# Ledger of designs, part 281: peptides against a protein of PDB entry 5HOI

Target 1, 351 residues: chain A of PDB entry 5HOI
Amino acid sequence: FRYMPFSPAGTPFGFTDRRYLTMNEVGYVSTVKNSEQYSITVSFFDVGRFREYHFEDLFGYDLCFLNEKGTLFGQSKTGQIQYRPHDSIHSNWTKIIPLQAGERITSVAATPVRVIVGTSLGYFRSFNQFGVPFAVEKTSPIVALTAQNYRVFSVHYSQFHGLSYSLSELGTSSKRYYKRECPLPMSLPNINSDMKKDANLDYYNFNPMGIKSLFFSSYGDPCIFGSDNTLLLLSKWRSPEESKWLPILDSNMEIWKMSGGKETTDIHVWPLALAYDTLNCILVKGKHIWPEFPLPLPSEMEIRMPVFVKSKLLEENKAILNKKNEIGADTEAEEGEEDKEIQIPVSMAAE

## One batch from the design tools (peptide; made by RFdiffusion4, then SolubleMPNN)

Design b1_p26_4_s2 (from b1_p26_4, 13 letters changed)
Fold by OpenDDE base, seed 2:
Structure b1_p26_4_s2 (fold): chain B 351 residues (1-351), chain A 26 residues (1-26)
Amino acid sequence: as target 1 above (351 residues)
Amino acid sequence: SSEEERRKKRIEETRKKIAELAAEEA
């Protein structure tokens, strides 16, 4: 196992000279290899609010986090980090994170008020938005970070315990934990079943945890999207005893429903953000499970709790098709069977 | 609400896009 640099919804190079360092609801950061250097472009979905900008990267940044105020870059091996405000009013700043021999920065996150750096040895480093350090904490090895305002969602990995998560708030004087290294019920990529496709092996080598993205919802709930293409939301995290992970979307099932029950193997959901009860995502067509260039326009999927296993829905659809074939009637009964999908309002997950 | 209608429209656009992408395999 190797600790690889993680950025939310980052893509591998594959066989190309370009990749996305990160993407979310704000925009996307791309890097293009130019001989010995890279050209980085920070692009936005709201082109009226922000101006696209680019710069030459001499360091080979492999970590990125985009927010509404700026972009944080990191180099996993050298420990260099750079924060670039989107506005020209605030100055860029650069720092070197001290790394031990073999230590890597594994993830970075930035909010308008905090910068967080996590490492393969479990060093959790916090800074303000100007790069002034607050604290260094030793945790289990960090494999992913995201942050919203003062809150940090961290994913940890142990060879003995698997995946765990923490949810913390970085106040001015102290770190508060809502959750501290609790078990994360996310499935790891299955090397034996999934690696039959070269594209899956390439992605696994880039991201061995299979965490496609990690974000906070618009309600401030931690969300994770794993290799199983299920969106997990941490419900009731303010109540430590009541907190649970909810599988709020099986994106493979939703693709299957929306395709009219076709077994598609080349349509993929790439997660960006959760806004209210809709997953903002990129729909990807092709061999690769990640978006290529140019980036398709974002799409929205309604969140529904998986009430039905895909196998049951396939059996029911086969039964409906068989009944239609037996009855021989071209009755366009668009009786939308109101599948009484118990819509658990995602609004209740934040309470 | 006009926002709910816009949401429903975007969800339907997503459904349409998935259906189109699923038709390109044939």
Scores: peptide ipSAE 0.410, ipTM 0.878, DockQ to the pose 0.661
Fold by OpenDDE base, seed 3:
Structure b1_p26_4_s2 (fold): chain B 351 residues (1-351), chain A 26 residues (1-26)
Amino acid sequence: as target 1 above (351 residues)
Amino acid sequence: SSEEERRKKRIEETRKKIAELAAEEA
């Protein structure tokens, strides 16, 4: 196992010279290889609110976090981080995070009030928005971070225990835990099943945890979107005994429903954010499960608990077909009917 | 509300976009 740099909704280079370092509801950060350097562009979905900007990256930033006030960059191997406010009022700052031999920055997060750096050795480093350090804590190895205001959602990995998560608040005087290294009930990518396509192997090498993104909802609930394309939301996190993960969207099921029950293999949901009861996402068409260039406009999907699973609909449709055959309707059961478009009941298409 | 109507419209636009993308699958 190798710890890889993680950024929310970041994409691999693949066979291209460009990738997205991160994207969310605010915008998207791209990097382009230009000889021995990179050119970074910070773009916004609300072009009236923010001005797109670019700069030359001589360090090869492989970590990024975008918020409404600025962009945090990091270099996983060197430990260099840079914060760039979107406005010209505040200055950019750069620093080097001290790394031990073999240690990597695995994730970075930034809010208007906090900067967080997580490492492969489980060093959790906190700063204010000006890069003044608060604390260094030793945790289990960090594989992903996100933050909203003072809250931090961290994902940890152990070879023995798998995935765990923490939810903490970085106050002015102390760190509070709401959840501390609790088991995360997210499936890891299955190398044997999922790696049948070269594109999936490329993505696995980029992101071996399969965490496409993690974010806080507009209500401040931790969300994670894994390789199974299910959006998990942490409910009741203020009450430790009531805290539970809710599978609030199966995006594969939603694509299947919205396509009219077509077996699509080349339509993918790329998660950006959860705003109220809608997943903001990019709909991707093609071989790669991630968006290419140019970036498609964001789309909204309604969140819902899956009431029906595809297997149950297949069984119900088979049972309906069998009953029609018993009634002597000359529906030639063509031997290929298992691959036919499953008619979605109008009631399910309307939900 | 006008906001609920706008939300329903965006969800329906997503449904149409998925249906269009699925029709492009050969």
Scores: peptide ipSAE 0.411, ipTM 0.880, DockQ to the pose 0.758
Fold by OpenDDE base, seed 1:
Structure b1_p26_4_s2 (fold): chain B 351 residues (1-351), chain A 26 residues (1-26)
Amino acid sequence: as target 1 above (351 residues)
Amino acid sequence: SSEEERRKKRIEETRKKIAELAAEEA
């Protein structure tokens, strides 16, 4: 087993000189091999909000994370990281992460306020957006990271225990765990059944965990999309005893339904993000389960599980808050209400 | 709402795109 560098929705080179380092709802980062160097392009779906930019990569960055404010790059073997703001106001910065012999950076994540580095030895390193370090913690080996604001979703791997996950918040003074190395009920790639096709072997060698992507939903729920093409969402994560993984979309089943019940083996969903009650994704046609060049326009798939209840409850809570504000009730808005988990009524969670 | 109508349209465009891709012989 080898720890491979993971980036959300990253693609292998395959037989080409180019690949996507990462992609999400913001955009996509591509790299092209140019002899001993690489050319990196950061592209955006909203061309009106952001300008595409390019630079020469002399380090061979194999890790990437894109957010609305910048792009984090990492080199898994050397420990070099670079943060590049999308704006010209903020400066780029570089840092070398100290690695032990045989240690690799396995994943990186960045928000507008935090930078996170995870390693094959389980070193979890946190920084602010300017590369100032907060802490170093030793965990189980990290295989994937994503982050939203101050929250971090980490996936861990042990040869003895398989996959686990953590959900943490990186405050200014301390790290809080909502979940710490809990079992992750995700299926690993089946080497014996799936590796009969050369294209699947190439992807397995690139990503042996089969995690196509992980992200936070627009509602701040951890999501993971595995090799089984099922979108899992972590529900009720604020309540450790009530927290559960929900299979909110079987993308193979949705393709089957939308094709009119045809057994299609050459249409694939490549996950980008979960926006409200829709999976933002790339529809891929061909032998490879990942998008080629040029990148197709994103598509939206409706999730069938009642995230609609969460949107309706958010709208209802906003309407209740707006009505309370109109009624001029001097009830001190306890600062603690914004972070309360919206209780989905048990009756609505079953529909 | 105008947003719900736009959402329904994008979902239907996705359904149409999958149907088109499934009609293309491999």
Scores: peptide ipSAE 0.409, ipTM 0.883, DockQ to the pose 0.502
Fold by OpenDDE base, seed 5:
Parts: sequence; C-alpha cells; structure tokens
Structure b1_p26_4_s2 (fold): chain B 351 residues (1-351), chain A 26 residues (1-26)
Amino acid sequence: as target 1 above (351 residues)
Amino acid sequence: SSEEERRKKRIEETRKKIAELAAEEA
C-alpha cells in the first residue's frame, strides 16, 4: 500500500498528458503537462458567475480543492500549498507545510473560511482562508478530506483497522468532534476481481482507496462515493447514537434501469455533488471509469435507496420467467416499463 | 413548481442520455 494524493473526483493521466485535478458542482480544474512544467486551468460550470483562468505550474501540483471563492493547490511531496481566490480582490498566498521524512500531504480542503491539510502520518493542519494557522493535531493517517463552511469530513486509513472517518467543526478557538475515527463501512477496491481490466489497474495505482469523491450535500451531510459506485450519506450525525451511513444511490443499478436492463460495462457515473435529492455527476462512456477531455456536461440522477440489489431483481425476474414457462401461458409479457416507482418505504426516506 | 418540472426534465434528459449511450456500440 502507498499513500497517494487524493482530490475529490480527480482523474489520472492514464496514457495522456492531461488530467482533472478535481471537480465538483462549482467547476473543474485541469492540468496539462508541457515538457518540464504544467499548465493549470480552473473552469466553471456557471460561466456567467465566474471567469475561467489559467496559470503555469512550476511545482507540479497533485492536490486540489475547488470552492465558490477560490482554489487550493498542494504538492504532496514538497509540502507546498497555494490558495488562489477566483476574484482579483484577494491576493494569492503560498505556504510550505513542514513534512517529516517520508511524510506526504495526502489531501487538502478549502472553504471560504478554512484551509485544511491532511498527511500520511495523520497530521491535521488547520488554517484560515488567509493561511494563518490555527492548530496541528495528530490523528490516524488521513487519506481524504472535504470541508463545508467550518465543518470537515476526514477519512483515515490504518493497516490494522481499515477505513475510519471523522466529522469535526473548526471554530475560532476550538475543534469540536461530532464523530472521531469511527468505522467507515465502505468497501475497498478488490484487486483480484476488478484489476482484470488495465484501466482499473491504472485507476487503482492513482487511487488505492477507490474513493471517487467525497463532499457535503446541500443539507450539510457527509457523502462518499466509493469503487462500488454506491453513494453513501451520513444520516443523523448530530445524534452520536443514531448516526448511520445510508446507501442512497446504487449508480450501477440506475444505469442498468435507464438503459432498459442492458448489461452495459462501458457507462460510468463520475460523482460531482449531491444537491437536494439529485446526484450531480458526469456520465462517462468508454473503458475508463473517469471522464476524459473534453468534459461532458453534468447530468442529474435522482437518489434512490437500493432496497433491491441487482442480484435480487435478477433472481425475481428469473423466478417470474420460470413460473410463466411452467404455466404455458404465451402471454407476451408486455414489458410494460412499469416505472413502478419503487416506493421507497417512507420510513427509509424520512429517517 | 416550475423548479420541480425543471428537475424532472433534467432527470429525463439524463435517462435519455444513458439510453443513447447504451445504444452506441462501444
């Protein structure tokens, strides 16, 4: 296992000279390798609100976080970070994070009010939006970060304990934990089954945790999208005893339904954000599970709790087909696409 | 609401896009 730099919805280079450093609901950050340097472009989905900008990167930034006010960049090996406001009113700032021998920055996050740096040794560093430090805390090794306002969602990895998560509020004088290094019920990438395709190996080498993205919902709930293409949402996190991870979307099942039940292996969901009851995402066609260039326009998928695993639906359909064959009724099953609204039991949608 | 209609439209556009992508040979 190797700690790799993680950014939300970041893509590998693959066989190309370009990749996305990060993408979310605000926009996307791309980098292109130009001989010895990189050219970074910060692009926005709302072209009326923000102007696209670019700059030359001499440091080889491999970490990025985009928000409504600016972009945070980081270099995992050197410890350099740079914050670039989208407006020209506020100045860019650069800082070097002190790293121990073999320590790497593994993730960075930024809000309009906080900057967070996480490392492979579990150093959690907090700053204000101007790069003024608040604190340094020692945690379990950090593999991913996201933040909204003053709130931070962190994912940790231990070789002995697997994945854990923390949810914290970064006040002016103190850090409050809502959750502290609690077990994260996310499956790690299965090296033996998934690595049959070279494209999956390239992605695994880029992101060994298989975390495609993590974000806060529009309601401020932590969300994570793993290698199993399931969107998990942390419900009731304000109540320590009631908090649970909800599988709110199986994107493979939704693709299967929307394709008319076709076994498609070349359509992929790339997560951006959760806005209300819709996953904002990029639909990807091809061998790679990540978007290439040019970036397709974002798509919206309705969240649906996977009450039925695809295996159960296939077993039920087989049982129905076998029962029809036994009864000898040549009733042409009108495959009425009964959009049977799988009535998510109101109990599961309201919890 | 006009917003809910617009949401339903975007979801249907996504369904259509997936169906189109699934009809394209790889």
Scores: peptide ipSAE 0.410, ipTM 0.881, DockQ to the pose 0.676

Design b1_p26_4_s3 (from b1_p26_4, 16 letters changed)
Fold by OpenDDE base, seed 5:
Structure b1_p26_4_s3 (fold): chain B 351 residues (1-351), chain A 26 residues (1-26)
Amino acid sequence: as target 1 above (351 residues)
Amino acid sequence: SSAEKERQKRIKETRETIAKLAEEEA
């Protein structure tokens, strides 16, 4: 296992010279490799609200976090971070995070009021929006971060304990924990089963945890989207005893329903954000599970508790077919019925 | 509400997009 730099919905280079450093509901950040340099572009979905901007990156930023006020960049190996406000009135700032030998910045997050840096040794560093440090805390190794306002959702990895998460609030005087290194019930990528497709190996090498994205919902609930393409939401996190991870969307199931029950292995959901009861996402067609260039327009999927698993629908359809064949046994065996599309019950297609 | 109608429109557009993408042979 290697600690890799993580950014929300970031994509690998693959066989190309370009990738997305991050994307969310605000926009997307791309980088293009030009010899030893990079060109970074910050693009927005609301072109009326924000102007696209670009700059030359001499450091090779491999970490990024986009918010409504600015973009945070980080270099995992050197410890350099840069914050760039979208408004030209506010100054850019740069800082070097002190790293120990072999330590890497693994994730960065920024809100209009906080900057957070997490490392492979579990150093959690907090700053204000101007790069003034508040505190350094030692935690389990940090593999992913997101933040909204003063709240931070962190994912940790231990070789002994697997994945854990924390939910904290970074006040002016102190850090409050709502959750502290609690078990995260997310499946890790299965190297043996998923690696039969070369495209999955490239993504695994880029993101060994399989966390496609993590964000806060519009209601301020922590969300995570793993390699299983299930959106998990942390419900009731204000009540420690009642807090639960809810699988609120199986995106593979939704694709299957919306396709009319076709076995589609080349349509993928790439998560951006959760707004109320809709997942904002990019629909990706092709071999790669991540969006390429140009970026497709965002799509919205309604969140539904996965009440029905594909296996159960397949069993019900087989049972219906078997009953039809038992009733129809008096008429000639026309061979051709093997290719009948699995009729999604009209009730499920109409939902 | 107008907002709910617009949401339902975007959900429908998503369904139509997935259906179209599923008909496109690889």
Scores: peptide ipSAE 0.338, ipTM 0.859, DockQ to the pose 0.716
Fold by OpenDDE base, seed 1:
Structure b1_p26_4_s3 (fold): chain B 351 residues (1-351), chain A 26 residues (1-26)
Amino acid sequence: as target 1 above (351 residues)
Amino acid sequence: SSAEKERQKRIKETRETIAKLAEEEA
């Protein structure tokens, strides 16, 4: 096993000189190999909100994370990271992460308020959006990271224990764990069954964990999309004893249904994000399970889980809060209510 | 709602896209 640099929905070069470093609901980052250098382009799905930009990469960035405010780049071997705001108002910054002999940066994540670096030796490094360090923690080897606001979802790998995950919050003064190195019930790629196709071997060499992407849902729930093409969502993560992974979408089954029951072996779902009750994804036609160039327009797949219960309960709770505010009840809104997990009534959790 | 109608439109467009891609011989 070799630790490889992971970026959410990143694609291999394959037989081409170009690949996607990362993609999500905001946009996509591509790199083109030009002899000894790379040209990086940051593109957006909402062209009205953001302007596409490019730059020459002399470092060979192999890690990337895109958010609504900027793009984080990393070089897995040298430890160099660069943050580039999308606006021209904020300056770019560069930093070198100290790496031990044989250590690699395996994943990077960035939010508007945090930068996170994970390594093959399990070093978890946190920074603010300006590259000011908060802490260094040693964990099990990190293979993937994503972050939303102050929350970090990390995937770990041990040769002895397999895949685990952590969910943490990076406050100003301390790191809080909601989940710490708990077993992740995701299947690893089956080398013997899946590697019968050369295209699958190329992808396995690029991403041996088979994690196509990981992200937070619009409701702040950790999501992971593995090699089995099943979207897993971590529910009830605020209650450690009640926390469970929910298979909220089998994308192969949805393709089968939508194709009219045809065995399509050449249509693939490439995950971008989970927005409310829809998986935002790229539909890929061809031998490769990943999108090529040009990038197709994003598609939406409906998730069948009663996430509608959560959205309705959110709308009902907002409507109740708005009605309480209109009725002028000086009930001191305890600032802590917004972070309360919406308790799904047991009766509605069975639908 | 208008938002739900738009969501249902996008889901329908996805279904039509998959159906079209499934008719395209490889």
Scores: peptide ipSAE 0.339, ipTM 0.861, DockQ to the pose 0.498
Fold by OpenDDE base, seed 4:
Structure b1_p26_4_s3 (fold): chain B 351 residues (1-351), chain A 26 residues (1-26)
Amino acid sequence: as target 1 above (351 residues)
Amino acid sequence: SSAEKERQKRIKETRETIAKLAEEEA
């Protein structure tokens, strides 16, 4: 096993000189190899919101994370990271992460308020958006990271224990764990069955964990999309004892249904984000399970969750809170009430 | 809602895209 740099929905070079470093609901970052240099382009799906930009990369960035405010780049071997705000008003910054002999940065994540670096030795490094360090923590080896606001979803790997995950909040003074190195019920790629096609071997060598992407939903729920093409969502994560992974979409099954029951082995879902009750994704046609160039337009797949109920319950709870405020009940709305997970009735969790 | 109509439109477009891709020879 080799620790490889992971970025959400990143693609391998394959036999080409170009790849996607990352992609999500905001946009996509591509890199093109030109001799010993790389040209990086940051592109956006909402062309009205942001302008595409490019720059020359002399370092060979192999890690990337895109958010609504900027792009984080990393070089897995050298430990160099760079944050580039989309707004030219804010300055770019560069930092070198100190690495031990043989240590690699395995994943990076950035929100408008936090930068996170994870390593093959399990060093978890947190920074603010300006690259000011908060803490260094030693965990199990980190293989993937994503973040939303102050929350971090991390995936860990041990040769002895397999995959685990953590969910944490990065406050100003302390890190809070909602989940700490709990077992992750995701299947690893099957080398013997899946490697019959050279294209699958290339992807396995690029991403041995088979994690196509890792993100938070629009509701702040951790999501993972593995090699089995199943979207898993972590439900009830605020209650550690009640937390469960829900298989909310089998994308192979959805392709099969939408094709009229044809056995299609050459149509693939490439996950971008989960927005409300739809998976935003790229539909890929061909031998490679990842998108090539040019990038197809994003598509939306409906998930089989009563998530519509979560939205309705959110609106109902807001309406109840507003009515309580009108009735002059001095219930101190503790600032923590926005973070109460809406109890989905048990009857709806069984469909 | 207008938002739900637009969502249903995008889901339909996805279905049509998959159907088209399934008719294209590899």
Scores: peptide ipSAE 0.340, ipTM 0.862, DockQ to the pose 0.517
Fold by OpenDDE base, seed 3:
Structure b1_p26_4_s3 (fold): chain B 351 residues (1-351), chain A 26 residues (1-26)
Amino acid sequence: as target 1 above (351 residues)
Amino acid sequence: SSAEKERQKRIKETRETIAKLAEEEA
């Protein structure tokens, strides 16, 4: 296992000179290779609220976090970070995070009030929005971070214990834990099943944890979207005994429903954010599970508990076919009917 | 509400987009 730099909804270069460093509900950050340099562009979905800007990156930033006030950049190997406010009122600042031999910055997060840096050795570093340090804490190795206001959602990895998560609040005087290195019930990418396509191997090498994104919902609940394309939401996190992960959307099932029951292997959901009851996402068509250039417009999917699985609908359809055959209806059961598009029940198609 | 009607419109537009993408050969 290698710790890779993680940014929310970041994409690999693949065979191109371009990738998205991060994207969310605010916008998207792209980088282009220009010989030994990179050109970074910060773009926004609300073009009336913010002006797109670009700059030359001499450091090769491989970490990024975008919020409504600015963009945090990081270089995983050198420990350099840069914060760039979107406004011209506040100055850009740069800092070098001290790294031990072999240590990498694995994730960065920024809110209007906090900057967070997580490392492969489990150093959790907190700063204010001006780069003034608050604290350094030693945790289990950090693989992903997101933050909203004063709250931080961190994902940790251990070779022995797998994935864990923490939920903390970075107040002015102290750090509070709501959850501290609790088990995260997310499946890791299955190398043997998922790596059948070269495109999946490229993504696995870029993101071995398969975490496409993590964010806070509009209600302030931690969300994670893994390689299984299921959106998990941490419910009741204020009550330690009642807190649980809810699978609130199976995006593969939603694509299947919305396609009319077609077996689509080339339509992918790329998660951006969770609003009130809708997943904001990019719908991707093609062999790559991530968006290419140009970026498609965002789409909204309604969140639903995965009550029905494709397997149950297949079983029900098979049972209906068997009953029709018993009743002596001359439906030519051509051997090819097992590959026929699963008719979505009108109740599920109308929902 | 007007907000709910607009939400349902966006969800419908997403469904139509997925249906269209599913008809496009790769």
Scores: peptide ipSAE 0.337, ipTM 0.859, DockQ to the pose 0.707

